Peptides against a protein of PDB entry 4AID. Designs and how they scored, part 166

Target 1, 242 residues: chain A of PDB entry 4AID
Amino acid sequence: FDIKRKTIEWGGKTLVLETGRIARQADGAVLATMGETVVLATAVFAKSQKPGQDFFPLTVNYQEKTFAAGKIPGGFFKREGRPSEKETLVSRLIDRPIRPLFVKGFKNEVQVVVTVLQHDLENDPDILGMVAASAALCLSGAPFMGPIGAARVGWVDGAYVLNPTLDEMKESKMDLVVAGTADAVMMVESEIQELSEEIVLGGVNFAHQQMQAVIDAIIDLAEHAAKEPFAFEPEDTDAIKA

## One batch from the design tools (peptide; made by RFdiffusion4, then SolubleMPNN)

Design b2_p25_1_s1 (from b2_p25_1, 10 letters changed)
Fold by OpenDDE base, seed 3:
Structure b2_p25_1_s1 (fold): chain B 242 residues (1-242), chain A 25 residues (1-25)
Amino acid sequence: as target 1 above (242 residues)
Amino acid sequence: MVPEVIVEAIKKGDKVRAAMTEPPP
């Protein structure tokens, strides 16, 4: 097994990105760990466009499997067959920053699946799932202009906190999720309690600064484990305006 | 860099939901 692993210290926690052990049938597959929270991201893309495909068919599925759900707070045995509200929200959270980063004109089916394998009750799998999905796409050879990083920012005792624990989040006046490339913020989602715009903008900048280490870790993993880039020539969209 | 569209979204209130629809320039 050619297992590649990147380990970084991130917000006082060890982030591990691993590939080559599991899900080898995927185009990209990453096992990501932070604390004892573990997610598997897989990326699969079609090698051809379907006849008559007019939109980019990206599907992102975040899933909390029953084995992890026994540890997830409020994880009652929800019926097999429909995503929970959380799974739906996190799937959108992953989709939003990655969707615009695919090469224009690419209309092959892309499926990203993030599966929570373990939850430690401290580290939320959503941020880890975003990071893992980004890494899996970068490994896949799909025409993805990533990586993205992601971070959650809290505001506790008048300071920014990177990826607060679920317990620290109870004291936080901010739940700010940021995703971006090395160069730019791509997505912000936040709930804020009576904070100034300056503090929130400072939180976005803090998140973007703190995610650089994750972006660099994904790049380093991709340099050692990425598949050859899929040969995709964007059709000259300038020829359709004539 | 924080895109202007995201900066403007933060200025609108306590719930922010902003995303780029295109790659950054």
Scores: peptide ipSAE 0.426, ipTM 0.919, DockQ to the pose 0.919
Fold by OpenDDE base, seed 4:
Structure b2_p25_1_s1 (fold): chain B 242 residues (1-242), chain A 25 residues (1-25)
Amino acid sequence: as target 1 above (242 residues)
Amino acid sequence: MVPEVIVEAIKKGDKVRAAMTEPPP
């Protein structure tokens, strides 16, 4: 197997992005690890548009599998077929920043699946899932103008904390999730307790700075392991509005 | 860069949900 791996130190933790071992039938597949939390992201895209397709058919599905659920806080035994509130929220956190980054006029079906394989009770799989999904898309050859990075920012003892542990988050006055490209912030989702706008904006900037190392790691992985870009030419009707 | 739409969303309250709908300029 041609296994490619990128390892970086990120917020005092080792982030590992791996491809080539698992899910090789996908267009892109990335195994991401931080601490003992492990996620698998897969990206699959159709090589043709469906007749009469009028919108971009992107589906993002974040899943916490039952084999990991014994170590996932709030992992209820679901009846087959309905996502939890957490899975629904995280699927949206992944969807929101990636959806605008597909080439205009691309209306082929795209499926992103993020599966939590292991949870360490310290590192939340959501941020790791966002990073893994971005990496899987960049490897896929889909017309995706990524990568995105992602980060969670806490505010503990008057300082920003990158990707706080679940225990540090209990003491945090901020739960700030940021996603963006190298150049721009694409998405913010926050819950804040009695913090100034200045601290929150500082947190967004801190997140965007800290995610650059992740973006660079995805680029380096893609340079060594990406598939050939899918030959997509946008129809002239959509190119005139850029 | 932090887009103005995100900056304006942060100014509006304790719970922020902002996202770009288009690629960054």
Scores: peptide ipSAE 0.442, ipTM 0.922, DockQ to the pose 0.919
Fold by OpenDDE base, seed 5:
Structure b2_p25_1_s1 (fold): chain B 242 residues (1-242), chain A 25 residues (1-25)
Amino acid sequence: as target 1 above (242 residues)
Amino acid sequence: MVPEVIVEAIKKGDKVRAAMTEPPP
């Protein structure tokens, strides 16, 4: 197997992005690890548009499989078939920042699947899943204008905390999830307890700064392991308005 | 860069849900 790996220190934890060992049938596949939390992201895209396709058919599916459920807080053995509330929310959390970054006019089916393989009870798989999904898309050859980075920011003892542990989050006055490109924040989701706008905006900027190392790690991985870009020319929709 | 739409969403309350619908400029 041609295995490519990028390792960085991120928020006092080791982030590993790996490709080439698993899910080789996907267009892109990344095994991401932070602490002992492990996710597999796969990206698959259709090589043609369906006849009559009028919208961009992106599907994102985040899944916490039963083998990981024994290490997921509140994770009962899920019966196969219906996403949990968490899985639904995290699927949307991944979808939101990536959807706008596809080349305009691309209407081929895209499927992103994030599977939690292991949970360490410290590092939430959601942020790791966002990072892994971004990396898998960048490797896929899909017309994706990523990467995105992602970060969670807490506010503990009057300071920002990058990717707080589940225990630190109990003391945190902020649960701030940020995703963005190198240049811009694309998405914010937050729950805040009595914090100033200044602290929250500071948290968004802190997250965006801290995710640059992840973006750079995805770029470095893609330079060494990405597939050839899918030949897609957007129809010049501006030429029809003249 | 933090887009103004996200900045304005943060100003509105303790629960924020904001995202760009277009690529960044």
Scores: peptide ipSAE 0.440, ipTM 0.921, DockQ to the pose 0.933
Fold by OpenDDE base, seed 2:
Structure b2_p25_1_s1 (fold): chain B 242 residues (1-242), chain A 25 residues (1-25)
Amino acid sequence: as target 1 above (242 residues)
Amino acid sequence: MVPEVIVEAIKKGDKVRAAMTEPPP
């Protein structure tokens, strides 16, 4: 087993990104840990386009496994077959920032699966799932212009809090999820309570600054563990406008 | 950088859902 691991301190918590132990059949696979919350992200992509494929067939599936359900808040056992509302929302939260970052003209099937393996009841697996999905894509060799970072920002006692715990979030006037590249914010999702635009924009900038350490950690992991880039030549779309 | 489309979305209320549809320049 060639196991590569990156460990950073992030928002007063240890973030661990690991590859090479689990899901070796995937193009990319990352086990991500924050506190005692653990997620497995896998990325798989087809090596050819289907005949007549006209759109980019990206599928993102976030799932909370039943063996983790003894530690998942609010989980009524939904029988195997339909994602929960949370799983659907988090799948979209992961999809939104990564979808634009695939090379234009790439229409091979891509499947990203994020599986919650453990939950500590403090660290939400959604942010960890976004980070793990980004890392798995960067390791895969897919034509992905990542990494993305992600962060949650709270507003507690008149200050920004990076990745607040579920208990700190009860006192938070802001639930701000941000995802972005090193250079730019790609996605914002927020719920706020009586906060100024200045505080919210400050929170977006805070998130983007704080996620740089995660982006750098994914890059460092990829330098040591990424597969060879998939040879993809984008169709010269300038030749269709002539 | 925060894209202007995201900045303008934040100005519109208590619930924001903004995302780029293309890579940033």
Scores: peptide ipSAE 0.434, ipTM 0.922, DockQ to the pose 0.917

Design b2_p25_1_s2 (from b2_p25_1, 11 letters changed)
Fold by OpenDDE base, seed 2:
Structure b2_p25_1_s2 (fold): chain B 242 residues (1-242), chain A 25 residues (1-25)
Amino acid sequence: as target 1 above (242 residues)
Amino acid sequence: MVPEVIKEAIKKGDRVVAASEEPPP
């Protein structure tokens, strides 16, 4: 087993990104840990386009396993087969920032699966799932112009808090999820209580600054563990406008 | 950098969902 691991301190917590132990059949696979929350992200992509494929067939599936959910108070077990509302929302949260970062004209099937393996009831697996999905794509060799970072920002006692715990979030006037590349913010999802635009924009900038350490950690992991880039030549779309 | 589409969405209320449809330059 060639196991590669990156460990960083992030928002006062240890973030661990690991590859090479689990899901070796995937193009990319990352086990991400923050506190005692653990997620497995896998990326798989088809090596050819289907005949007549006209759109980019990206599928993102976030799932919370029943053994992880056994610690979560108040989850009605929806029987095997339909995503929960949370799983659907988090799947979209991961999809939004990654979808634009695939090379234009790439229409091979891509499947990203994020599986919550453990939940500590303090660290939400959504942010960790975004980070793990980004890392898995960067390791896969898919034509993905990542990494993305992600962060949650709270506003507690008149200050920004990076990745607040579920308990700190009860006192937070802001739930701000941000995802982006090193250079730009790609996605914002926020719920706010009586906060100024200035505080929210400050939170977006804070998140983008704080996620740089995660982006750098994914790059460092990819330098040591990424597969060879998939040879993809984009069709010269400028030749269709002539 | 924060795209203008995201800045404009933040101006609109208590719940914001904004995403770039294009990669950053």
Scores: peptide ipSAE 0.398, ipTM 0.886, DockQ to the pose 0.922
Fold by OpenDDE base, seed 5:
Structure b2_p25_1_s2 (fold): chain B 242 residues (1-242), chain A 25 residues (1-25)
Amino acid sequence: as target 1 above (242 residues)
Amino acid sequence: MVPEVIKEAIKKGDRVVAASEEPPP
């Protein structure tokens, strides 16, 4: 297998992005690891638009499989079928920052699937899933103007904490999830306890700064492992208004 | 860069903010 791997130190933890070992049938596939939390992201896109497709058909599906359920807080053996509330929320969390980054007019079906393979009880697979999904899209050849980075920021003992552990999060006055490109923050989700706007905005800036290393790691992985870009020319809709 | 829409939403205490439906410039 032509296995490509990028490893960085990120927030005092090792982040590993790997491609070429698993899910080779996908357009892009990334195995991401932080601590002992492991996720697989796959990106698949249709090579043609469906007749009469009027919107961009992006589907993001985050899944915590039964294999990880024994190591997920509150994870019971999920019967196959309906996403949990967490899976639904994290699927939306991943969808939000990636959806705008597709080339305008691209209406081919895109499916992003993030599967939690392992959870260490310290590192939440949501952030790792966002990173892995971004990387998988960048590898896929889809007309995706990523990468995105993502980070969680806590506020513990009067300081910002990058990707706090589940134990640190119990003491945190902030759960701030940020995603963005190299240049811009794309989304923020926040749960905040009695913090000033200044601290929260500082947390967003801190997250955006800290995610640059992840963005750079995805770019480096893509330079060595991306598929050829899918030949897509958007119909010049402005030429029809003349 | 943090978009103004995100800054304004943080000011309002909005739990969830997306910058745009369009790609950043």
Scores: peptide ipSAE 0.395, ipTM 0.858, DockQ to the pose 0.761
Fold by OpenDDE base, seed 4:
Structure b2_p25_1_s2 (fold): chain B 242 residues (1-242), chain A 25 residues (1-25)
Amino acid sequence: as target 1 above (242 residues)
Amino acid sequence: MVPEVIKEAIKKGDRVVAASEEPPP
């Protein structure tokens, strides 16, 4: 197997992005690890548009599998077929920043699946899932203008904390999730307790700075492991509105 | 860069959900 791996230090933790071992039938597949939390992201896209397709058919599905549920806080045995509230929220966290980055006029079906394989009870799989999904898309050859990075920011003892542990988050006055490209913030989701706008904006900037190392790691992985870009030419009708 | 839509959302309260609908320039 041609296994490519990128390892970086990120917020005092080792982030590992790996491709080539698992899910090789996908267009892109990335195994991401931080601490003992492990996620698999897969990206698959159709090589043709469906007749009469009028919108971009992107589906993002974040899943916490039952085999990981013994280590997932709040991992209730779901009845087959309905996502939890957490899975629904994280699927949206991944969807929001990636959806605008597909080439305009691309209406082929795209499926992103993020599966939590292991949880360490310290590192939340959501941020890792966002990073893994971005990496899987960049490897896929889909017309995706990524990568995105992602980060969670806490506010503990009057300082920003990058990707706080679940225990540090209990003391945090901020739960700030940020996603963006190298150049721009694409998404913010925050819950704050009695913090100034200045602290929150500072947290967004801190997150965007800290995610650059992740973006660079995805680029380096893609340079060594990406598939050939899918030959997509947008129809002239959509190009005139750029 | 932080888009103005995101900055304006942060000004509005304790829970913020904001996303850019357009790619960066």
Scores: peptide ipSAE 0.379, ipTM 0.874, DockQ to the pose 0.924
Fold by OpenDDE base, seed 3:
Structure b2_p25_1_s2 (fold): chain B 242 residues (1-242), chain A 25 residues (1-25)
Amino acid sequence: as target 1 above (242 residues)
Amino acid sequence: MVPEVIKEAIKKGDRVVAASEEPPP
């Protein structure tokens, strides 16, 4: 097994990105770990466009499997067959920053699946899932202009906290999720309790600064483990305006 | 870089959902 692993210290926690052990049938597959929270991201893309495909068919599915549900707070056996509200929200959270980063004119089916394998009750799988999905796409050879990084920012005792634990989040006046490339913030989702615009903008900048280490870790993993880029020539969309 | 669309969304309230629809330049 050619297993590639990147390990970084990130916000006082060890982030591990691993590829080559599992899900080898995917175009990209990453096992990501932070604390004892573990997610598997897989990326699969079609090697051709469907006849008559007029939009980019990206599907992102975040899933908290029943094996992880024994550790997930409030993990009542929710019926097999419909995503939970959390799974739906996190799937959108992952989708938003990655969707615009695909090469214009690429209309092959892309499926990203993030599966929570373990939850430690401290580290939320959503941020880890975003990072893992980004890494899996970068490994896949899909025409994806990533990586993205992601971070959660809290505001506790008048300071920014990178990826607060679920317990630290109870004391936080901010739940700020940021995703972006090395160069730019692509997405912000926040819930804020009576904080100034300056503090929130400072939190976005803090998140973007702190995610650079994750972006660099994904790049380093991709340099050692990425598939050859899929040969995609965008049709000259300028020829359709004539 | 923080896109202006995101800065403008932060100005509007306690709940912000903002995304760039285009890749960074």
Scores: peptide ipSAE 0.382, ipTM 0.879, DockQ to the pose 0.917

Design b2_p25_1_s3 (from b2_p25_1, 11 letters changed)
Fold by OpenDDE base, seed 1:
Structure b2_p25_1_s3 (fold): chain B 242 residues (1-242), chain A 25 residues (1-25)
Amino acid sequence: as target 1 above (242 residues)
Amino acid sequence: MIPDVIIEAIKKGDKVVAAMEEPPP
């Protein structure tokens, strides 16, 4: 197996991005680890458009499998076959920042699947899942204008905290999730308790600064492990208007 | 860069969901 691995220190935790061991049948596959939380992201895309396809058919599916349920809160009652509220929300959280970054006119089916393999009860799999999905897309050869980075920001004791633990989040006045490219913020989702706009905007800037190390780590992994780019030329829609 | 659409969404309340619909310029 040609296993490629990138390791960085991020927010006082070790982030590991690995490819080449698991899901080699996917176009891109990344095993991401932070602490003892482990996720597998896979990206698969169709090599042709379906006849009459008028929209971009992107599907994102975040799932917490039953074998990880011994460490995941609420895992004892997961009916096989229906997403939990968390799984639905995290699937949308991953979808939002990646959807706009596909090359305009690309209408081939794309499926991103993020599977939680292990949870440490400190590091939430959602941020790790966003990072892993970004990395899997960059490795896939799909016409994706990523990478994206992602970060959670807390506000604890009058300071920003990068990727707070589940215990630190109980004392946090902010749950701010940010995703973006190297140059721009693409998505914000926040729940705040009586914080000023200035503190929230400062948190977005802090997140965008802190995610650069993750973006750089995905780029470095892609330079060593990405597939050849899928040859996609957008139909010149300007030539149809002439 | 933080897009104006995200800045304007943050001004509106304690729960915010804001996303770009297109790539940043």
Scores: peptide ipSAE 0.465, ipTM 0.921, DockQ to the pose 0.891
Fold by OpenDDE base, seed 3:
Structure b2_p25_1_s3 (fold): chain B 242 residues (1-242), chain A 25 residues (1-25)
Amino acid sequence: as target 1 above (242 residues)
Amino acid sequence: MIPDVIIEAIKKGDKVVAAMEEPPP
């Protein structure tokens, strides 16, 4: 098995990105670990467009299997077969920053599946899921203009905290999720409690700076383990406006 | 770089959901 692994220190925690052990049938597959939280991201894309496909058919599915979640506070046994509210929200959180980064005119079916395999009850798997999904897409050969990084920022005792634990988040006046490329922020989702615009914008900048190490780690992993880029020529959309 | 659309969304209130619909320039 040719296993490639990248390990970085990130916000005082070890982030591990691994490929080549699991899900080899996917176009890209990444096992991501932070603390004892573990996620598997898989990316699969169709090698042709369906006849009459008018929109980009991206599906993102984030799943927290009840066997992988330690007792998530408030995790009642929700019935097999429908995404929880959390799973639906995190699926959207992953979808938002990646959807715009596909090459214009690409309308092949893309499926991203993020599965929580273990949860340590300290490190939320959502940020880890975003990072893993980005890495899996970069490994896949899909026409994806990533990687994206992602970070959560808290505001605790008058300071920014990178990827606060679930316990630190109880003391945080900010829950700021940021995703972006190396060059630009692509998405912000925030809930704040009585913070100035300056502090929030500072948090976005802090997140974007801190995610560069993750972006670099995904690039390094992709240089060693990515598939050959899928030969996609965008149809000259300028010829349809004539 | 923070896009103007995201900056403007942050200015509007305590709950922000802002995303680019296109790749950054």
Scores: peptide ipSAE 0.464, ipTM 0.920, DockQ to the pose 0.884
Fold by OpenDDE base, seed 2:
Structure b2_p25_1_s3 (fold): chain B 242 residues (1-242), chain A 25 residues (1-25)
Amino acid sequence: as target 1 above (242 residues)
Amino acid sequence: MIPDVIIEAIKKGDKVVAAMEEPPP
């Protein structure tokens, strides 16, 4: 196996991005680890468009498999086949920032699957899933204008906290999830308790600054492990405005 | 950069969901 690995220190935790060991049938596959939380992201894309396809058929599926659920107190066994509310929300959280970054006119089917393999009960797999999905897309050769980074920001004891633990989040006055490219914020999702707009905007800027190390880590991994870019010529959409 | 659409969403309340529909310029 040609295993490539990138390791960085991020918010006082070790982030590991690995490719080449698992899911080799995917176009891109990344095993991401933070603490003892482990996710597998896979990206698969069709090499042709379906006849009559008029929209971009992106599907994002986040899944918390039973191996992680055996450590989570109070998880009712979902019957096989329906996502939870959490899995649905996190699937949307991953979808939102990546969907706009596909090359305009690309209408081949794209499937992103994020699977939680392990959960440490400290590090939420949602942020790790966003990072892993971004990395898997960058490795895939799909016409994706990533990477994205992602970060959660808390406000604890009058300070910003990068990727607070589940215990630190109980004391946090902010749950702010940010995703973006190197240059721009693409998505914000926040729940706030009695904080000023200035603190929240400061949190978005803090998140965007802190995610640069993750973006750089994905780029470095892609330089060493990405597949050849899929040859896609966008239709000249300037000709449709005449 | 924070897009104006995201800034304007943050100004509007305790729960915010804002996303770009297009790549940033």
Scores: peptide ipSAE 0.466, ipTM 0.921, DockQ to the pose 0.887
Fold by OpenDDE base, seed 5:
Structure b2_p25_1_s3 (fold): chain B 242 residues (1-242), chain A 25 residues (1-25)
Amino acid sequence: as target 1 above (242 residues)
Amino acid sequence: MIPDVIIEAIKKGDKVVAAMEEPPP
Protein backbone atom coordinates (compact mmCIF):
# COMPACT_ATOMS: atom_id res chain seq x y z
CA PHE B 1 0.00 0.00 0.00
CA ASP B 2 1.33 3.45 -0.81
CA ILE B 3 0.50 5.18 2.47
CA LYS B 4 0.91 8.93 2.63
CA ARG B 5 0.70 10.74 5.94
CA LYS B 6 0.83 14.34 7.06
CA THR B 7 1.24 15.19 10.74
CA ILE B 8 0.98 18.65 12.26
CA GLU B 9 0.68 20.09 15.72
CA TRP B 10 -2.61 21.99 15.87
CA GLY B 11 -3.99 23.73 18.94
CA GLY B 12 -1.67 21.70 21.19
CA LYS B 13 -2.90 18.41 19.66
CA THR B 14 -1.45 16.16 16.99
CA LEU B 15 -3.47 16.11 13.77
CA VAL B 16 -2.71 13.21 11.43
CA LEU B 17 -4.06 12.92 7.90
CA GLU B 18 -3.46 9.54 6.28
CA THR B 19 -4.38 8.05 2.91
CA GLY B 20 -3.71 4.81 1.04
CA ARG B 21 -4.50 2.22 3.76
CA ILE B 22 -8.32 2.16 3.97
CA ALA B 23 -11.22 2.51 1.52
CA ARG B 24 -9.06 2.32 -1.65
CA GLN B 25 -12.19 1.76 -3.75
CA ALA B 26 -13.25 5.35 -3.03
CA ASP B 27 -12.12 8.20 -5.24
CA GLY B 28 -10.64 9.82 -2.12
CA ALA B 29 -10.22 8.38 1.36
CA VAL B 30 -8.62 9.96 4.42
CA LEU B 31 -8.12 8.64 7.90
CA ALA B 32 -7.88 11.64 10.19
CA THR B 33 -6.79 11.53 13.82
CA MET B 34 -6.76 14.25 16.46
CA GLY B 35 -5.73 13.09 19.88
CA GLU B 36 -7.40 9.68 20.05
CA THR B 37 -10.46 10.70 17.99
CA VAL B 38 -10.38 8.97 14.60
CA VAL B 39 -12.56 9.50 11.54
CA LEU B 40 -12.61 8.01 8.06
CA ALA B 41 -13.78 10.27 5.26
CA THR B 42 -14.53 8.87 1.81
CA ALA B 43 -15.40 10.77 -1.33
CA VAL B 44 -16.96 9.03 -4.33
CA PHE B 45 -18.19 10.72 -7.47
CA ALA B 46 -19.94 9.49 -10.58
CA LYS B 47 -17.96 9.72 -13.81
CA SER B 48 -21.06 10.76 -15.75
CA GLN B 49 -24.13 12.89 -15.18
CA LYS B 50 -27.52 11.19 -15.00
CA PRO B 51 -29.88 12.01 -17.87
CA GLY B 52 -32.11 14.92 -16.87
CA GLN B 53 -30.02 15.87 -13.79
CA ASP B 54 -30.84 19.53 -13.18
CA PHE B 55 -29.18 20.12 -9.76
CA PHE B 56 -25.85 19.19 -8.16
CA PRO B 57 -26.45 15.86 -6.35
CA LEU B 58 -24.10 16.13 -3.35
CA THR B 59 -24.80 13.86 -0.38
CA VAL B 60 -22.88 14.17 2.87
CA ASN B 61 -23.36 11.50 5.52
CA TYR B 62 -21.69 11.76 8.91
CA GLN B 63 -21.98 8.58 10.99
CA GLU B 64 -21.02 7.78 14.57
CA LYS B 65 -21.20 3.98 14.30
CA THR B 66 -21.74 1.59 17.22
CA PHE B 67 -18.03 0.69 17.30
CA ALA B 68 -17.36 4.13 18.79
CA ALA B 69 -20.59 4.18 20.86
CA GLY B 70 -18.85 3.05 24.06
CA LYS B 71 -16.92 6.34 23.99
CA ILE B 72 -19.61 8.75 22.72
CA PRO B 73 -21.35 10.82 25.43
CA GLY B 74 -25.02 9.82 25.29
CA GLY B 75 -24.20 7.07 22.76
CA PHE B 76 -26.88 4.52 23.49
CA PHE B 77 -26.85 1.67 20.96
CA LYS B 78 -28.12 3.44 17.85
CA ARG B 79 -30.70 1.34 16.09
CA GLU B 80 -29.47 0.81 12.55
CA GLY B 81 -31.34 2.86 9.96
CA ARG B 82 -31.80 6.56 10.91
CA PRO B 83 -29.20 9.24 11.60
CA SER B 84 -29.31 10.78 15.04
CA GLU B 85 -29.93 14.50 15.41
CA LYS B 86 -26.16 14.98 15.91
CA GLU B 87 -25.34 12.98 12.77
CA THR B 88 -27.86 15.03 10.78
CA LEU B 89 -26.51 18.34 12.10
CA VAL B 90 -22.86 17.40 11.50
CA SER B 91 -23.70 16.13 8.00
CA ARG B 92 -25.12 19.59 7.24
CA LEU B 93 -22.15 21.26 8.94
CA ILE B 94 -19.80 19.42 6.55
CA ASP B 95 -22.09 19.94 3.52
CA ARG B 96 -22.43 23.73 3.80
CA PRO B 97 -18.83 24.83 3.18
CA ILE B 98 -18.04 22.19 0.52
CA ARG B 99 -21.19 22.45 -1.64
CA PRO B 100 -20.42 25.89 -3.16
CA LEU B 101 -16.81 24.89 -3.92
CA PHE B 102 -17.69 22.45 -6.70
CA VAL B 103 -17.14 23.73 -10.22
CA LYS B 104 -20.30 25.33 -11.57
CA GLY B 105 -22.22 23.01 -13.87
CA PHE B 106 -20.82 19.82 -12.30
CA LYS B 107 -23.91 17.64 -11.78
CA ASN B 108 -22.37 14.21 -11.29
CA GLU B 109 -23.36 12.46 -8.06
CA VAL B 110 -20.94 13.08 -5.19
CA GLN B 111 -21.08 11.12 -1.97
CA VAL B 112 -19.06 12.11 1.07
CA VAL B 113 -19.19 9.70 3.99
CA VAL B 114 -17.56 10.50 7.31
CA THR B 115 -17.41 7.63 9.78
CA VAL B 116 -16.31 8.08 13.37
CA LEU B 117 -14.08 5.13 14.21
CA GLN B 118 -12.94 6.26 17.65
CA HIS B 119 -13.80 9.04 20.08
CA ASP B 120 -11.45 10.11 22.90
CA LEU B 121 -14.12 12.07 24.83
CA GLU B 122 -12.01 15.23 24.46
CA ASN B 123 -11.92 15.96 20.74
CA ASP B 124 -15.26 16.23 18.95
CA PRO B 125 -15.19 14.31 15.64
CA ASP B 126 -17.22 17.02 13.82
CA ILE B 127 -14.27 19.36 13.14
CA LEU B 128 -12.08 16.38 12.37
CA GLY B 129 -14.80 15.11 10.03
CA MET B 130 -14.87 18.44 8.18
CA VAL B 131 -11.09 18.34 7.75
CA ALA B 132 -11.15 14.71 6.65
CA ALA B 133 -13.98 15.31 4.16
CA SER B 134 -12.07 18.25 2.67
CA ALA B 135 -8.93 16.15 2.37
CA ALA B 136 -10.82 13.21 0.82
CA LEU B 137 -12.36 15.50 -1.80
CA CYS B 138 -8.97 17.05 -2.63
CA LEU B 139 -7.54 13.54 -3.13
CA SER B 140 -10.49 12.31 -5.21
CA GLY B 141 -9.93 14.18 -8.46
CA ALA B 142 -13.45 15.66 -8.23
CA PRO B 143 -13.76 19.25 -9.51
CA PHE B 144 -13.63 20.65 -5.97
CA MET B 145 -12.09 24.10 -5.40
CA GLY B 146 -10.96 23.27 -1.88
CA PRO B 147 -9.43 22.50 0.45
CA ILE B 148 -11.48 23.84 3.27
CA GLY B 149 -10.17 24.06 6.78
CA ALA B 150 -12.33 24.00 9.87
CA ALA B 151 -11.97 25.00 13.51
CA ARG B 152 -14.02 25.26 16.67
CA VAL B 153 -13.38 28.29 18.85
CA GLY B 154 -14.28 28.62 22.49
CA TRP B 155 -14.14 31.60 24.81
CA VAL B 156 -12.74 30.48 28.16
CA ASP B 157 -11.39 32.76 30.88
CA GLY B 158 -11.44 35.75 28.52
CA ALA B 159 -9.42 34.05 25.75
CA TYR B 160 -9.98 32.23 22.48
CA VAL B 161 -9.41 28.48 22.65
CA LEU B 162 -8.81 26.49 19.48
CA ASN B 163 -10.78 23.23 19.39
CA PRO B 164 -11.71 23.22 23.09
CA THR B 165 -12.14 19.87 24.75
CA LEU B 166 -15.64 18.75 25.70
CA ASP B 167 -14.79 19.73 29.29
CA GLU B 168 -13.46 23.17 28.29
CA MET B 169 -16.64 23.68 26.25
CA LYS B 170 -18.72 23.46 29.47
CA GLU B 171 -16.95 26.62 30.67
CA SER B 172 -16.96 28.24 27.23
CA LYS B 173 -19.18 31.24 26.51
CA MET B 174 -18.84 30.51 22.78
CA ASP B 175 -19.27 27.52 20.52
CA LEU B 176 -18.07 28.86 17.20
CA VAL B 177 -17.52 26.54 14.25
CA VAL B 178 -15.84 28.12 11.25
CA ALA B 179 -15.00 26.63 7.89
CA GLY B 180 -13.28 28.31 4.97
CA THR B 181 -10.77 28.23 2.17
CA ALA B 182 -7.30 29.71 2.47
CA ASP B 183 -8.69 33.07 1.34
CA ALA B 184 -12.22 33.23 2.75
CA VAL B 185 -14.60 32.08 5.43
CA MET B 186 -17.32 29.94 3.83
CA MET B 187 -19.43 29.03 6.85
CA VAL B 188 -20.03 29.99 10.46
CA GLU B 189 -22.16 28.27 13.05
CA SER B 190 -22.19 29.88 16.47
CA GLU B 191 -23.84 29.68 19.81
CA ILE B 192 -22.79 32.47 22.16
CA GLN B 193 -23.59 33.53 25.70
CA GLU B 194 -23.52 37.29 26.32
CA LEU B 195 -20.49 38.03 24.11
CA SER B 196 -19.87 41.14 22.06
CA GLU B 197 -19.94 41.12 18.27
CA GLU B 198 -16.27 42.11 18.40
CA ILE B 199 -15.35 38.96 20.36
CA VAL B 200 -17.33 36.75 17.93
CA LEU B 201 -15.79 38.36 14.83
CA GLY B 202 -12.41 38.07 16.50
CA GLY B 203 -13.19 34.37 17.01
CA VAL B 204 -13.99 33.94 13.30
CA ASN B 205 -10.71 35.60 12.37
CA PHE B 206 -8.87 33.47 14.94
CA ALA B 207 -10.45 30.30 13.51
CA HIS B 208 -9.60 31.29 9.94
CA GLN B 209 -5.99 31.98 10.89
CA GLN B 210 -5.66 28.73 12.84
CA MET B 211 -7.15 26.60 10.04
CA GLN B 212 -4.42 27.67 7.57
CA ALA B 213 -2.08 25.01 8.97
CA VAL B 214 -4.76 22.39 8.24
CA ILE B 215 -5.34 23.72 4.72
CA ASP B 216 -1.59 23.59 4.09
CA ALA B 217 -1.48 20.04 5.45
CA ILE B 218 -4.27 18.96 3.07
CA ILE B 219 -2.50 20.62 0.13
CA ASP B 220 0.76 18.86 1.01
CA LEU B 221 -1.08 15.53 1.26
CA ALA B 222 -2.84 16.14 -2.06
CA GLU B 223 0.40 17.05 -3.86
CA HIS B 224 1.71 13.60 -2.96
CA ALA B 225 -1.44 11.45 -3.14
CA ALA B 226 -4.21 13.10 -5.19
CA LYS B 227 -5.63 11.32 -8.21
CA GLU B 228 -5.49 12.95 -11.59
CA PRO B 229 -8.18 15.63 -11.87
CA PHE B 230 -11.38 14.44 -13.46
CA ALA B 231 -11.64 16.03 -16.88
CA PHE B 232 -14.65 18.29 -16.49
CA GLU B 233 -15.27 21.30 -18.66
CA PRO B 234 -18.26 23.31 -17.54
CA GLU B 235 -20.59 24.08 -20.40
CA ASP B 236 -20.15 27.76 -21.12
CA THR B 237 -23.57 28.87 -19.90
CA ASP B 238 -22.57 32.47 -20.63
CA ALA B 239 -22.42 31.69 -24.37
CA ILE B 240 -26.21 30.96 -24.34
CA LYS B 241 -26.97 34.56 -23.23
CA ALA B 242 -25.50 36.13 -26.30
CA MET A 1 -11.64 37.48 4.39
CA ILE A 2 -14.99 37.26 6.17
CA PRO A 3 -17.87 37.78 3.72
CA ASP A 4 -20.32 40.55 4.60
CA VAL A 5 -23.21 38.06 4.73
CA ILE A 6 -21.46 36.23 7.57
CA ILE A 7 -20.59 39.46 9.39
CA GLU A 8 -24.19 40.62 9.15
CA ALA A 9 -25.45 37.25 10.37
CA ILE A 10 -23.22 37.42 13.47
CA LYS A 11 -24.63 40.86 14.27
CA LYS A 12 -28.20 39.52 14.36
CA GLY A 13 -28.12 37.16 17.33
CA ASP A 14 -26.63 34.63 19.71
CA LYS A 15 -27.32 31.71 17.35
CA VAL A 16 -25.90 32.03 13.86
CA VAL A 17 -25.86 29.78 10.87
CA ALA A 18 -24.33 31.52 7.90
CA ALA A 19 -22.81 30.04 4.77
CA MET A 20 -21.80 31.17 1.33
CA GLU A 21 -23.96 29.85 -1.49
CA GLU A 22 -21.20 30.50 -4.01
CA PRO A 23 -17.42 30.66 -3.77
CA PRO A 24 -16.21 34.05 -2.62
CA PRO A 25 -14.96 36.20 -5.49
Scores: peptide ipSAE 0.457, ipTM 0.917, DockQ to the pose 0.882

